Peptides against a protein of PDB entry 6J54. Designs and how they scored, part 172

Target 1, 223 residues: chain A of PDB entry 6J54
Amino acid sequence: NENLFASFIAPTMMGLPIVTLIIMFPSLLFPTPKRLINNRTISIQQWLIQLTSKQMMAIHNQKGQTWSLMLMSLIMFIGSTNILGLLPHSFTPTTQLSMNLGMAIPLWSATVFTGFRYKTKTSLAHFLPQGTPALLIPMLVIIETISLFIQPVALAVRLTANITAGHLLIHLIGGATLALLNINTMTAFITFTILILLTILEFAVALIQAYVFTLLVSLYLHD
Target 2, 42 residues: chain B of PDB entry 6J54
Amino acid sequence: QFQFTGIKKYFNSYTLTGRMNCVLATYGGIALLVLYFKLRSK

## One batch from the design tools (peptide; made by RFdiffusion4, then SolubleMPNN)

Design b2_p20_6_s1 (from b2_p20_6, 11 letters changed)
Fold by OpenDDE base, seed 4:
Structure b2_p20_6_s1 (fold): chain B 223 residues (1-223), chain C 42 residues (1-42), chain A 20 residues (1-20)
Amino acid sequence: as target 1 above (223 residues)
Amino acid sequence: as target 2 above (42 residues)
Amino acid sequence: DLALQQFNLQLFVVDFLLLF
């Protein structure tokens, strides 16, 4: 039913797209620290950024660690947009496949090009797994090449599908609870309990998907 | 730990150089096949 | 590569389970 997907339509006001403002909104939640000892919220944010940066960049060498700023900004952006998307009547840009492809394709291409530029031998060798029988080499190289090109698509679709599915489920259960309020209050209470548990799960999924997206980009950079 | 001689030294699935050469050979072969069929159709 | 394949498999299972 089209009513279920109405929340995924790009919002406009008087024909002007608000999507640009929605995409830029998470940046306002992370102001630049100005003092040596900032407030509690900024301190926690900086601590989380440092923690995640240390965790994700541990596998990279000095050249790979130059990507830390980009990857941290990416995870903060996706995480913030996903969390804000769980607010009632909010539009999540990450539910749009075009948005996620717009992030995945450039980042993937950048990681692949940097790999070929600085680690040419290793990057080319990755098209053939170690220990492959000689007769299967041509076929496996082709499969691995196709697998490489599927990576940005899989990255975008994974994020889109997980966030969209969660939102749809919240809308469905939420709609069911409202419909059952006038039919059977006891059943409505049960569905409402399920809705609460589901929303908690979706908060976790929102952060996990942001982490997984950024982690996979980082892993592609590491080759 | 692998010791290869002859053609296996350059084309193997165990060493980094061998794997690279196999990949390049595969791409080269595909490119030649595509070129052959493209020239044959004309 | 093997670690990435295992990770992708795990993500596939998790993604599949989260859809239901």
Scores: peptide ipSAE 0.290, ipTM 0.844, DockQ to the pose 0.025
Fold by OpenDDE base, seed 3:
Structure b2_p20_6_s1 (fold): chain B 223 residues (1-223), chain C 42 residues (1-42), chain A 20 residues (1-20)
Amino acid sequence: as target 1 above (223 residues)
Amino acid sequence: as target 2 above (42 residues)
Amino acid sequence: DLALQQFNLQLFVVDFLLLF
């Protein structure tokens, strides 16, 4: 069990946590542009940010578009940390549920509170779906209220579970390939092929989960 | 447009105001029930 | 609300499938 979960232990150096350094590292990969025509790396980054920003903010009014900076920084942070976590012997902070809850709860709370401040009537009305039979109103309002409070938990758990499960699968299949090398090389080749396909999938999952996390926060803001 | 009269004007599941009032009434009812049980135990 | 619920359900299914 220790070998299986060793990669998920928070790294420390001389008793001091270095998780803060790992969390801050992705910011170094996205330097601020200084020129009108930047290098290829910065140009691609800006292009991706512009595309994602246009897609995500299209559903929001001008007041909602104020959140563009926060949402874009969030997707870049989660995406970069997830991708960096797929490097060998790396620690992924997003595998820690505490970190994801630390992001999900404040963002969810902010979206809910902003909704109540600017659209109080609409936000309160969302606890009751339109056209609900009168007899089901109290029960449904309770269910919708519970559903609202589950949102930040589901948001954090989704990200944590997907990233953690991916890392575990890579570790397990990788361990199986090594074990089968001395037993049956043919089966080891099959498992190795699966490992390659799985790693490619996990790269996609890393980006998708970052996008989904940010998108859901954006959707909660839109309500 | 929905035309409601009487109590249905304020408490309906179709209009925005009606839905809001239903939600507030539900929360108010739950709060009163909780208060009732708390006061009953004392 | 319904769209959000459907989207959450879809994400749940996708997430579950990606676990295997």
Scores: peptide ipSAE 0.279, ipTM 0.844, DockQ to the pose 0.026
Fold by OpenDDE base, seed 5:
Structure b2_p20_6_s1 (fold): chain B 223 residues (1-223), chain C 42 residues (1-42), chain A 20 residues (1-20)
Amino acid sequence: as target 1 above (223 residues)
Amino acid sequence: as target 2 above (42 residues)
Amino acid sequence: DLALQQFNLQLFVVDFLLLF
C-alpha cells in the first residue's frame, strides 16, 4: 500500500525541494510570440487561448473582462501541469491539496472582495434568493453563508480528488496487468486494454478539471 | 410591479433592497445574540 | 443563482461518475 502513494511524495534533491522547478516548467511550453508569422505550435496555442477566452469572458462585463489574463493563465497552468503529470515517473503538483488550496483560496477571496467593493447591494442580496418565504429567511441566509465558505474548499478538493484518483487507478490497473502476465496472458491483455482506455480518459479528465476550475472562479466573479 | 407598504417595503424577499435589508437584519440579529451570550457569561 | 445551483449539481454528478 505504501508503494501506491510513493509517486505522490514531494521529490527532493540533496534535501532541496525540486517541486518549485516542476511547477515552473509548464511556463516554458507557452512562449510569447515575437514574430508576425509564428510556428504552427504557437499559432495553435494562441488560437486555443483566444477561443477559450471568448467563451469564458462572454458572461462578464467590461470590468470583469480585466480578469481574462488571470483566468487564461490559470487554465493553461492547471491544464499543462495535469497533462504533464500523466507522463511516466512524473510528479503532478496538482495532486497536492496544499497546492490547490493555495490557488483556490486567494482567487475565491479576491472575487468575493471584488464583488463587495463594486457591487455591494447585489452581493449582499445574493445571500437571499428571490421569492423565499418570510419564515425561512434567517435559516436560508445562514445556509447560504456557509455555502459561500465551502466554495474554496470544494474547488480545491474537486481538483485534487479527481487527479489523484485517476493516478491511483492507473497505478492499480498497471500493477494488476504486470501481476497477471505470468498467471494468464489473456486476462493480462484485457486489463492492459482497460489501462489504455483509462489513460485516454485521464487525459480528458485532466483538461476538463482545468476548465471547470477556471470556469467556477469566473462564475464566482460574476456572481 | 411589486407594491409593498409598511415594514414589507423595507424587508421583502422580492426586491433587491428588501433582500439586502433582510440579510443585514439576520447578521445583526446573530451578532446581538452572540454579544448577549458573551456578556451574560461575564 | 439557479444556474449556479444547477451547475454545481451537475458537477457533483460528474465528479461522482469520474471516481468509478
Scores: peptide ipSAE 0.294, ipTM 0.840, DockQ to the pose 0.025
Fold by OpenDDE base, seed 2:
Structure b2_p20_6_s1 (fold): chain B 223 residues (1-223), chain C 42 residues (1-42), chain A 20 residues (1-20)
Amino acid sequence: as target 1 above (223 residues)
Amino acid sequence: as target 2 above (42 residues)
Amino acid sequence: DLALQQFNLQLFVVDFLLLF
């Protein structure tokens, strides 16, 4: 069991936590443009960011567009950390629930408070779905209130669980493949094929979870 | 347009104002209940 | 609200399928 969770232990070097450096490392992969026409890699990155920005912010009004920078930075951060986490023997900060809660709770609270600030009537009315029978109103308001507070938890747990489960599954199947190499080479080949397919899937999951996390924050803002 | 009369004009699940009032009434009721039990326990 | 509920349901299904 210790071997299974060894990759999720926060790395320390010389007694100092290097987690901060790991968290900051993805920022080095996205340099700020300084030229009108940049190199191909930066141009592709900017193009992808612009496309994603246009898609995500299409639902929002002008006031919501002010969140574009933060939302785009969020998706790039989570996406890059998730992808880098799939490298062998790498530590993924997003597997830590504390980190994901640290992102989810402030962002969720900011969206909720922003909603109450600018659209107080609509935000209060959101606790009661339209057309609810009169007898169910009190109970449904309570349920919707609970649902609201579950949102940041669900957001953090979703990201943590998906990334963590993916890593665990890769480790388990990888370990099984290595164990089967000396037992049955044919079965080992099958498990290895599954491992490859799973790793490809996890790359997709890494990006999807980043997108979903950011999208949900955006949707809570729009509401 | 929904034509509500009486109390239904202010408390309904169809209009924005009605929904808001229902939510506020629910929270107010819960707060009063909590206050009642708190005062009763003293 | 309805769109959000539908989206949450879809996410639940996707999360379930991806976890297993």
Scores: peptide ipSAE 0.284, ipTM 0.844, DockQ to the pose 0.026

Design b2_p20_6_s2 (from b2_p20_6, 14 letters changed)
Fold by OpenDDE base, seed 3:
Structure b2_p20_6_s2 (fold): chain B 223 residues (1-223), chain C 42 residues (1-42), chain A 20 residues (1-20)
Amino acid sequence: as target 1 above (223 residues)
Amino acid sequence: as target 2 above (42 residues)
Amino acid sequence: AVAELQFNLQLEVVDFLLSL
C-alpha cells in the first residue's frame, strides 16, 4: 500500500523543502482590507470572520476576548489549509501529526498556564468535580489530571485523523472508479457519484474540523 | 449554600476552597509517597 | 458529536474499501 500513502509524503523540490511555501500559501488568499467598501470576496470573508468571531468569543469574558485575534487566525489557517488540501494530488500539511501537535501543544499550554496565572483557585478546583464522595477524591483527582494531559494529544489526533481519513477515502474511491472504467461502466458511474458526494462531505468536514479545533482551544481557555 | 464545620470546612468537594485544598492534599500525598520510595531505594 | 460520528463513518468506509 505504498502507493496509497505516497500523497502524504512531504514534497520537496531539488532537495529543498517546499512545505514552508505550502503552509504560507493560504495567507495570500486573505488579503487585508484597505478600503471602507471592499470587493465582494473580501466583504464576504470579513462577514464570515465577524460571524464566527462573535460565536467563538461569546463564551469568554473581556480578558478572554484578547485571544480573539489568535483564535480567528487559527481557524482561518486550518480551514483554508484543509480546503486546499482537497485538490487532487495536493499535499495537506494538517495531515501530518507533527504539525498538529506543534499547534496543539503550545496552544494548550498557553491556555493552561493562563488559567493558573489568573484563576489559580478555579483551575486547581477543576481537578475535582463538585459533589464527589470523599472516598473517591484521590482517584478522581488523578483521573482528571490524566485527562488534562490527554487534551493536547486528543486535539491533534482528532484533526489529523479526520483529515487523513477523508483523503484516504477520496483516493480509494477515486482509484476504484478508475479501475472500474474498463470493467463495468455502470458500476464505475455509481462509484463516481459516491466520490462526488464524498468530496462535498469532505469540504464540509474540512471546515467543521477547523471550527472544532478552534472551539476546543477556546473552551480550554474558558476552563 | 453549604455549611460545613470542622475539617470538612477546609476539605470538601462542594466549595471552591474545599476542592482546591483536596487537590493540593492529594498532590502532596502523592509527592510524599514518591519521596518515600525514592529515599527507600537509596 | 458530529465530528466523532463522521470520523467513525469514515473509518468504517475505509475498512470496507480496503477489504475489497
Scores: peptide ipSAE 0.181, ipTM 0.780, DockQ to the pose 0.019
Fold by OpenDDE base, seed 4:
Structure b2_p20_6_s2 (fold): chain B 223 residues (1-223), chain C 42 residues (1-42), chain A 20 residues (1-20)
Amino acid sequence: as target 1 above (223 residues)
Amino acid sequence: as target 2 above (42 residues)
Amino acid sequence: AVAELQFNLQLEVVDFLLSL
């Protein structure tokens, strides 16, 4: 079972970490537009960005709209890294909890502090749900406070766990398929079919998790 | 709109102001308890 | 909710495969 996690080790070359280059690589896939009418690839990218931007930022006020660039860049980064990670023998940086915490904690803290700065009254009121019986108020406030601090951890773990689980499943079924090639060809074909279906699912999961991560950050900002 | 009188006007779980005050009161109480135990242990 | 369901399903499948 030790070999199952070998694909999640941070890659190094000549003792130098190349993970930094891997993290920066997706940015090359999204060049800045140079023309009013660009090629089809850039046009599709811009269309997707505009579509998701309108969908996500619809719940925010004008001050929240300032976060549009941040949130769109975040979803583009996570989405692209997740998709690229599904390539054979690829390393997905978002499978590392440290990276996801590095994204989640600052973004979460920024949203929480922004809420307290501009909407102090509403933000403080969120620690107590409406209609709570008087006797449960102190306990519930404590629970909600703890819940707030769990948010960045939950955000990071959710992304990490979903992407990691998908990769593990692909590796396990892929390994089983290769092992069964010389044992039972018919069973190997069945497992290979399952692998293909699973891979398609993981492409969808990769995009969904990027969206969910960004959406939750957006919701924390909106409060 | 709920009409509250007395202390319930300031500490209730239905109004925004009431909820805020309840949260602040809870934090204040916890802070005082922590302070009390810290001073007692000294 | 969908993400959590998907995650739980994946864990169940992984556990099943590890049990073989």
Scores: peptide ipSAE 0.191, ipTM 0.785, DockQ to the pose 0.019
Fold by OpenDDE base, seed 5:
Structure b2_p20_6_s2 (fold): chain B 223 residues (1-223), chain C 42 residues (1-42), chain A 20 residues (1-20)
Amino acid sequence: as target 1 above (223 residues)
Amino acid sequence: as target 2 above (42 residues)
Amino acid sequence: AVAELQFNLQLEVVDFLLSL
């Protein structure tokens, strides 16, 4: 139905895509600190970034910590875009598979190629788990190779599907509440309560998906 | 400590080097099979 | 190892979502 997916259409104004501005907007919410003691909002943001950075980089060695800036920027970008997308009548760029593939494929390829470049022996050995029976080795290597190529697709589709599903549910429940206002006010109130609970859940999902996306990229780097 | 002798020393699923060699051997085998079928089709 | 971590992460996410 056109009404269900209308919110997923890339907004254009006068033939120019507004999507570029929407993508750039979250960056304005995170200003760069200039002072040793910053404002409360900036201090909270820095604190959150530091905490998440420490958690994500704990699994990496010194070489992997070089990617900390990129990974933290990624989680901030995806997280902020997902949260802003939960605003009423807002467009989330991360609902577009093209956007997520545009992030997933380069990051995945970079992690895989860096692994092959600096840890060639370990990276090649990763195609065969330890302790596999000798007869299963050829089949398992093929499966692991296929699994490797599925990783960027799974990374993009996971993010897209989770965010899109959340938006669809909000839209459907929202539409149901509006339809029930004239039919039964009590049921409309119940559905509205469900909508509120769902929106809270989607806020959590938005942050979790951003974290998972970044974490998986980090894990692929660590191998 | 896994002490492997003979062919198992180079092709084992427990050591890092053995795993790498198994992967390379698998890819080499697949490449040879593809080459065989390509040459057979001619 | 990555696949196992992914699976465990997925279960943790699902469990977290169900706990909300």
Scores: peptide ipSAE 0.206, ipTM 0.783, DockQ to the pose 0.025
Fold by OpenDDE base, seed 2:
Parts: C-alpha cells; sequence; structure tokens
Structure b2_p20_6_s2 (fold): chain B 223 residues (1-223), chain C 42 residues (1-42), chain A 20 residues (1-20)
C-alpha cells in the first residue's frame, strides 16, 4: 500500500521541502513577452490565453471582468501543474488537498463577499429558488445555505480527487503491466495499451479539471 | 405578472424582494430559536 | 457534468482495481 501512494509524498531535499520549487516551476514555461512579434510558442500561448479569457469572461459584466487576470492565472497555473504532474516520476502539487483548499476557499470567499457587496439583494435571494412553495421555504433556505458552504469543499475535492485518482490509476496499471511482463507478455501488452489510452485520457482530465475549477469560481462570482 | 396583497407582498418566493425577505425571515427565525434554546439552557 | 462523470468513473475504476 505504501508503494501506491509513494508518488503523492511531498519531495524533500536536505530536509527541506522542494515542493515550493515544483509549484513555481510552471511559471518558467510562460515567459513574459518582450517583443511586439514574439516567438511562435509564446504567440500560441498568448493566443490560447486570449481565447480562453474571452470565453470565460463573456458571462461577466465590466465589473466582473476585473477578475480576468486572476482567473486566467488560475487556469494556467492549475492546467500547467496538472499536465506537468503527468510526467514520469513527477510530483503533482494539485494532488494535495491542502493546496486546492488553499486556492478554493479564498477564491470562493472572495466571490461570495463580492456578491454580497455589490448585489446584496440578488445574493440573499439566491438562497431561495424562485417559485418555491411556502411550506418548503425555511427548509430550502437551510439547504441552500449548506450548499453554499459545501461549494469550496466540492471545488477542492473535485480537482484533487480527479487528479489523484488518475495518478493512482496510472500507477496501478503501470505496476500491473510490469508484474505481467514476467508472467504473460501478451496480457502485459494489452495492459500497456490500456495504460497509454489512460494517460491520454488523463491529459484531457488535467485540462478539464483546470477549466472546471476556474469556471466554477467564475460562475460563483457571476451569481 | 404576480399580484400579491398583504403579507404575501413582502414574503413571496416569486419576486426578488420577496425572496430576500423570506431568506431574512428564515435566518431571523433560526436566530431566535437558537437564542431561545440558549436562554433556556441558562 | 463531464468533470463529475470523469470523477465518478475514475473512483469506480480505482475501487475496482483496489478490490483485485
Amino acid sequence: as target 1 above (223 residues)
Amino acid sequence: as target 2 above (42 residues)
Amino acid sequence: AVAELQFNLQLEVVDFLLSL
């Protein structure tokens, strides 16, 4: 069992955690432009960022667009860390629930407080869906209140569990493949093929989870 | 168009103001219940 | 919805593999 979770242990060097360096590493992959016409790689990155920014901020008014920089940085950070985490023998910081909670709770609280500050009436009315029968109003308000407080937990757990489960599955299938190499080469080849397909899926999951995390934060801001 | 009269005008699940008032009333009721049990425990 | 589906599927597969 310890071997299965060995990849989720925070790496240390000389007794100091190097996880900080791992978290900062994705920033090196996105250099700041210095030229009017940048390199192809930087231009493609900026183009993708602009496209995603336009898509995500389309639901927001001018006041909500102030969050564009934060949301874009968030999706780039989570996306890059998730993709880099799929590299062999790499540590994914987003597999740590503490990290995701550290992002989810402040962002969620900021969105909720922003909602209460600028749209107090709408935010308070959000606790009661429109058209609710009078008898269900008190219970439904309580349920909606509980639902609100579950949002940051669900946001963090969704990201953490998806990435963690993917990594765990890759390790399990990989371990099974290695074990079957000495038993039956044909079955090992089949298992290896499944592993390849799974890794491709995990690349997609990594990007989707980054997008969903940022999108939900954006939606909470809009509501 | 919903036409409400009396108490339904202020406590309505269909209007924005009514929904807000219902939420506030619910929280107020819960707060009063908690206060009641707290005072009863003393 | 896609993320939730993937989440549930991954957990189910992991649970299945852990049960073997």
Scores: peptide ipSAE 0.126, ipTM 0.774, DockQ to the pose 0.020

Design b2_p20_6_s3 (from b2_p20_6, 13 letters changed)
Fold by OpenDDE base, seed 3:
Structure b2_p20_6_s3 (fold): chain B 223 residues (1-223), chain C 42 residues (1-42), chain A 20 residues (1-20)
Amino acid sequence: as target 1 above (223 residues)
Amino acid sequence: as target 2 above (42 residues)
Amino acid sequence: SLAELLFALQLEVVNYLLLF
């Protein structure tokens, strides 16, 4: 079973952690534009960033829109790392729960703090839904408080679980396909087809999870 | 918009201020309970 | 029914993705 999780081991070279280099590598894929009319790749990247930024920041006021740079950098980072992780024999840092918690907890705390800083009354009132019967107020406030503290954990676990599960599933189906090649070629072909469809799905999941992670952070900020 | 009198004016689930006060009261009550049990064990 | 099951599953997926 060690082979199942071998791809999730943090790589090291001569005892030195290479994970830092892997994390910094996606930044090279997004160069800063220097011209009014850039290359196709840069132009497409800028276009996608603008579209996503407009969609995500449309719900925020001017003060909230100051977070656009942070949120867009976050989605690009997670998205790029997730996509690069689908390469053969690649390591995805986002499969590490520690990394995702390291992103989720500070961002969540920042959004909560920002909410209390600028919208203290609204943020406090958010713990109690409007129209709650008087008898249920204490219990509901407790539940909402617990829900708040679960948010960063859920945010990190969701990303970690989805990416890890996808990688594991690709590995398992791929291994099954290889095992069936000498047993039944027809079934091996079916499993191979499933593997192809699954890989396509995982590409979508990689982007969706990046978007959802960033979106939820944005929604917590808007909250 | 809502007309409340007495205690309901400050502690209600419909107005923003009322909701805030309810939340604060809940936290205060929990804090007092925790403090009570902590002091009781001594 | 299948439609109800699919709808419930869809809601669960949305809940898992967005509401947790």
Scores: peptide ipSAE 0.100, ipTM 0.765, DockQ to the pose 0.020
Fold by OpenDDE base, seed 2:
Structure b2_p20_6_s3 (fold): chain B 223 residues (1-223), chain C 42 residues (1-42), chain A 20 residues (1-20)
Amino acid sequence: as target 1 above (223 residues)
Amino acid sequence: as target 2 above (42 residues)
Amino acid sequence: SLAELLFALQLEVVNYLLLF
């Protein structure tokens, strides 16, 4: 059982956490443009960022668009870390619930406080849907309040669970494939094929989770 | 637009102001209940 | 029908991903 979760242990060197370097590593993959016409890779990156920025910020007004830089950096960070985590013998910081909570709680709090600051009436009204029967108002307000506080937890757990489950499944199927190589080559080939398909799926999941995490933060900002 | 009279004008589930007032009233009521039980235990 | 199943699956996936 310890072997199954060995990949989720934060790596250290001589007692010093290397996880800090791992977290900072994705930033090296996205260099800042220095030319009017950049390299192909940088141009593609900037193009993708521009497209995602237009899509994500289409919901927001000018005040909400001030969050564009933060949201784009967030999606790039989570996406890059998730993709890099699928490399063999790599550590994904997003598999740590503590890290995801560390991102979710402050961002959620910021969106909630921003909502209360600029849209006080609307934010307070969100605790009660329109057309609620009078008898259900107190209970529904309580439920909506609880729902609000569950949002950061759900945001963090969703990301953590999806990435962690994918990693575990890859390790399990990979281990099974290696074990079956000496037992039945044909079955090992089948499991290996499943592993490849699963890996492709996990690449998609990695990007989707990054998008969903950022999208939900953006939606909470919009209220 | 909705037309409400009396207390329903300020406390309703349809208008934005009415919903806000209902939420505030609910929180105020809960706070008062909590205070009541807290003071009762003393 | 298959279309209904796919639509239901799509809704389930959307609900799972967004889960407001």
Scores: peptide ipSAE 0.126, ipTM 0.769, DockQ to the pose 0.018
Fold by OpenDDE base, seed 1:
Structure b2_p20_6_s3 (fold): chain B 223 residues (1-223), chain C 42 residues (1-42), chain A 20 residues (1-20)
Amino acid sequence: as target 1 above (223 residues)
Amino acid sequence: as target 2 above (42 residues)
Amino acid sequence: SLAELLFALQLEVVNYLLLF
């Protein structure tokens, strides 16, 4: 089991943290446009960013659309790190709960504080669902308060668990296929097919988790 | 659409102001209970 | 019955994604 988690250990070289370089690497994949009509790859990238920006910020007003830059950078960062993590012998920083908490807690706190600052009445009223019977009001307010504080934890754990579980499954079934190559070729072929299907699924999960993380932050901002 | 009178005007689960007041009242009640038990222990 | 099961599963997925 210790060998299974070897890929999740933070890589260091000469005692220096390479994790910092790994985190900064995805930024190189998104160059700033220099021309009115850019290269085909850059044009597709800008088009995708524009589409995601339109659908994510359509629910927000003008004040909420101020967060568009941060939310788009967040989804691009998480998505790129998750996809790059599916490369062989790669380290994914998003598998670390500390990193995801480091993103979730400040963003959640910022959305909650901005809500209380600009939408004080609606934010306070959000602790009580509309139409609640009078006798259940105090209990439900407490439950909603607890639910609010669980949000950053659930946001971080969801991303960490989904990405980590996907990597573990790929490594486990990949190791099983290699072990079965010398035992039974037919069974090894079946497990290899499952591995391919899981890798495709993990590509989808990587993008979905990035989208869900950003969407939930946006949703908390909207309240 | 909803018309409330009396104490229901300020404390209700349908209006925005009523919901806010209910939340503040619950927090205030909990704070007073905690304060009561803290002072009782001394 | 299958459609109801898929609908229930869809609601469960939505709850998992958007509840917290």
Scores: peptide ipSAE 0.131, ipTM 0.772, DockQ to the pose 0.019; fails the geometry check
Fold by OpenDDE base, seed 5:
Structure b2_p20_6_s3 (fold): chain B 223 residues (1-223), chain C 42 residues (1-42), chain A 20 residues (1-20)
Amino acid sequence: as target 1 above (223 residues)
Amino acid sequence: as target 2 above (42 residues)
Amino acid sequence: SLAELLFALQLEVVNYLLLF
C-alpha cells in the first residue's frame, strides 16, 4: 500500500530535495562547546561522547585512535537521525539503503585499505583463521574473501532493515489501533499498549544500530 | 612454540607468515586456474 | 530451560549484530 510506504519516500518540496535539510538538521542539535564550563545540555552531550569514545577506542592502537572523531561523528549522526526518525511524520534518511551504502562502502573501504597499508601481513593473514586444517585452507580463504566483500553490504542492510522494519511495525500497529478504536475499545487499548512498548523498543534499536554500525566499522579498522 | 620444518614452515595456518603465504598461494592458484581456462578457451 | 533459551537467543542476537 502506498500509505504504508509513504513515509519512506524521499520527501520533496516543490521538486526540491528537502532530504538535504533533513540530513543536516541533526547537526544543529549538537552545538560545539565554546566555554570551559558549558551548559547542562552541552555538558551531557560531551560526556556521552567521551564515554562512547572511551569504550569504542579502547581496542584501537594510536593509529586507530585517529579515527575517533570520525567514528564519534558517525555514531552521533546515525543515532540522532534514527531517534529523530521516530518522531511523528518524520523521515529517516537511514531507512534508505542508498544512504547507508553511501556510508558503509567508503568507511569499509577506508578501513580495509588502511589495514592493507599499515598491516599488510596481518590483513592478508586474516583471510585464513588460525589453526585451519591444511586441506580446508583454499576453501576457507575463498569463503573469508567472500565474507569480506559481504561486510559493507551486511553493514548497510542491517541498519536499513532494522530501522525500516521498526518504522513499518509502528505504522502497522498504529494503523491497527486507529482501525480498532471504533470496533473494539479493549482490543484497541491492547494494541496501543503494544505500540507504546514497540516505540520504546525502537528507541533502543535506533541507538543500538547506530552503535553497532560504528562498532563494526571500528572492528574492521582494528583488523 | 610451533616448530615447522620444510614446506610447513612457509605454508602453515598457525604462524602469521604461514597464513599469509597460504592466502597468497590460494590467490595464485585461483589466478592460474582462471588463466588456464581462459587460455583453454582461446 | 529458560537459561538455555536466553543463552541461545543471546548468541543469535550477537551473531546478528556482529556478523561480519
Scores: peptide ipSAE 0.122, ipTM 0.765, DockQ to the pose 0.019

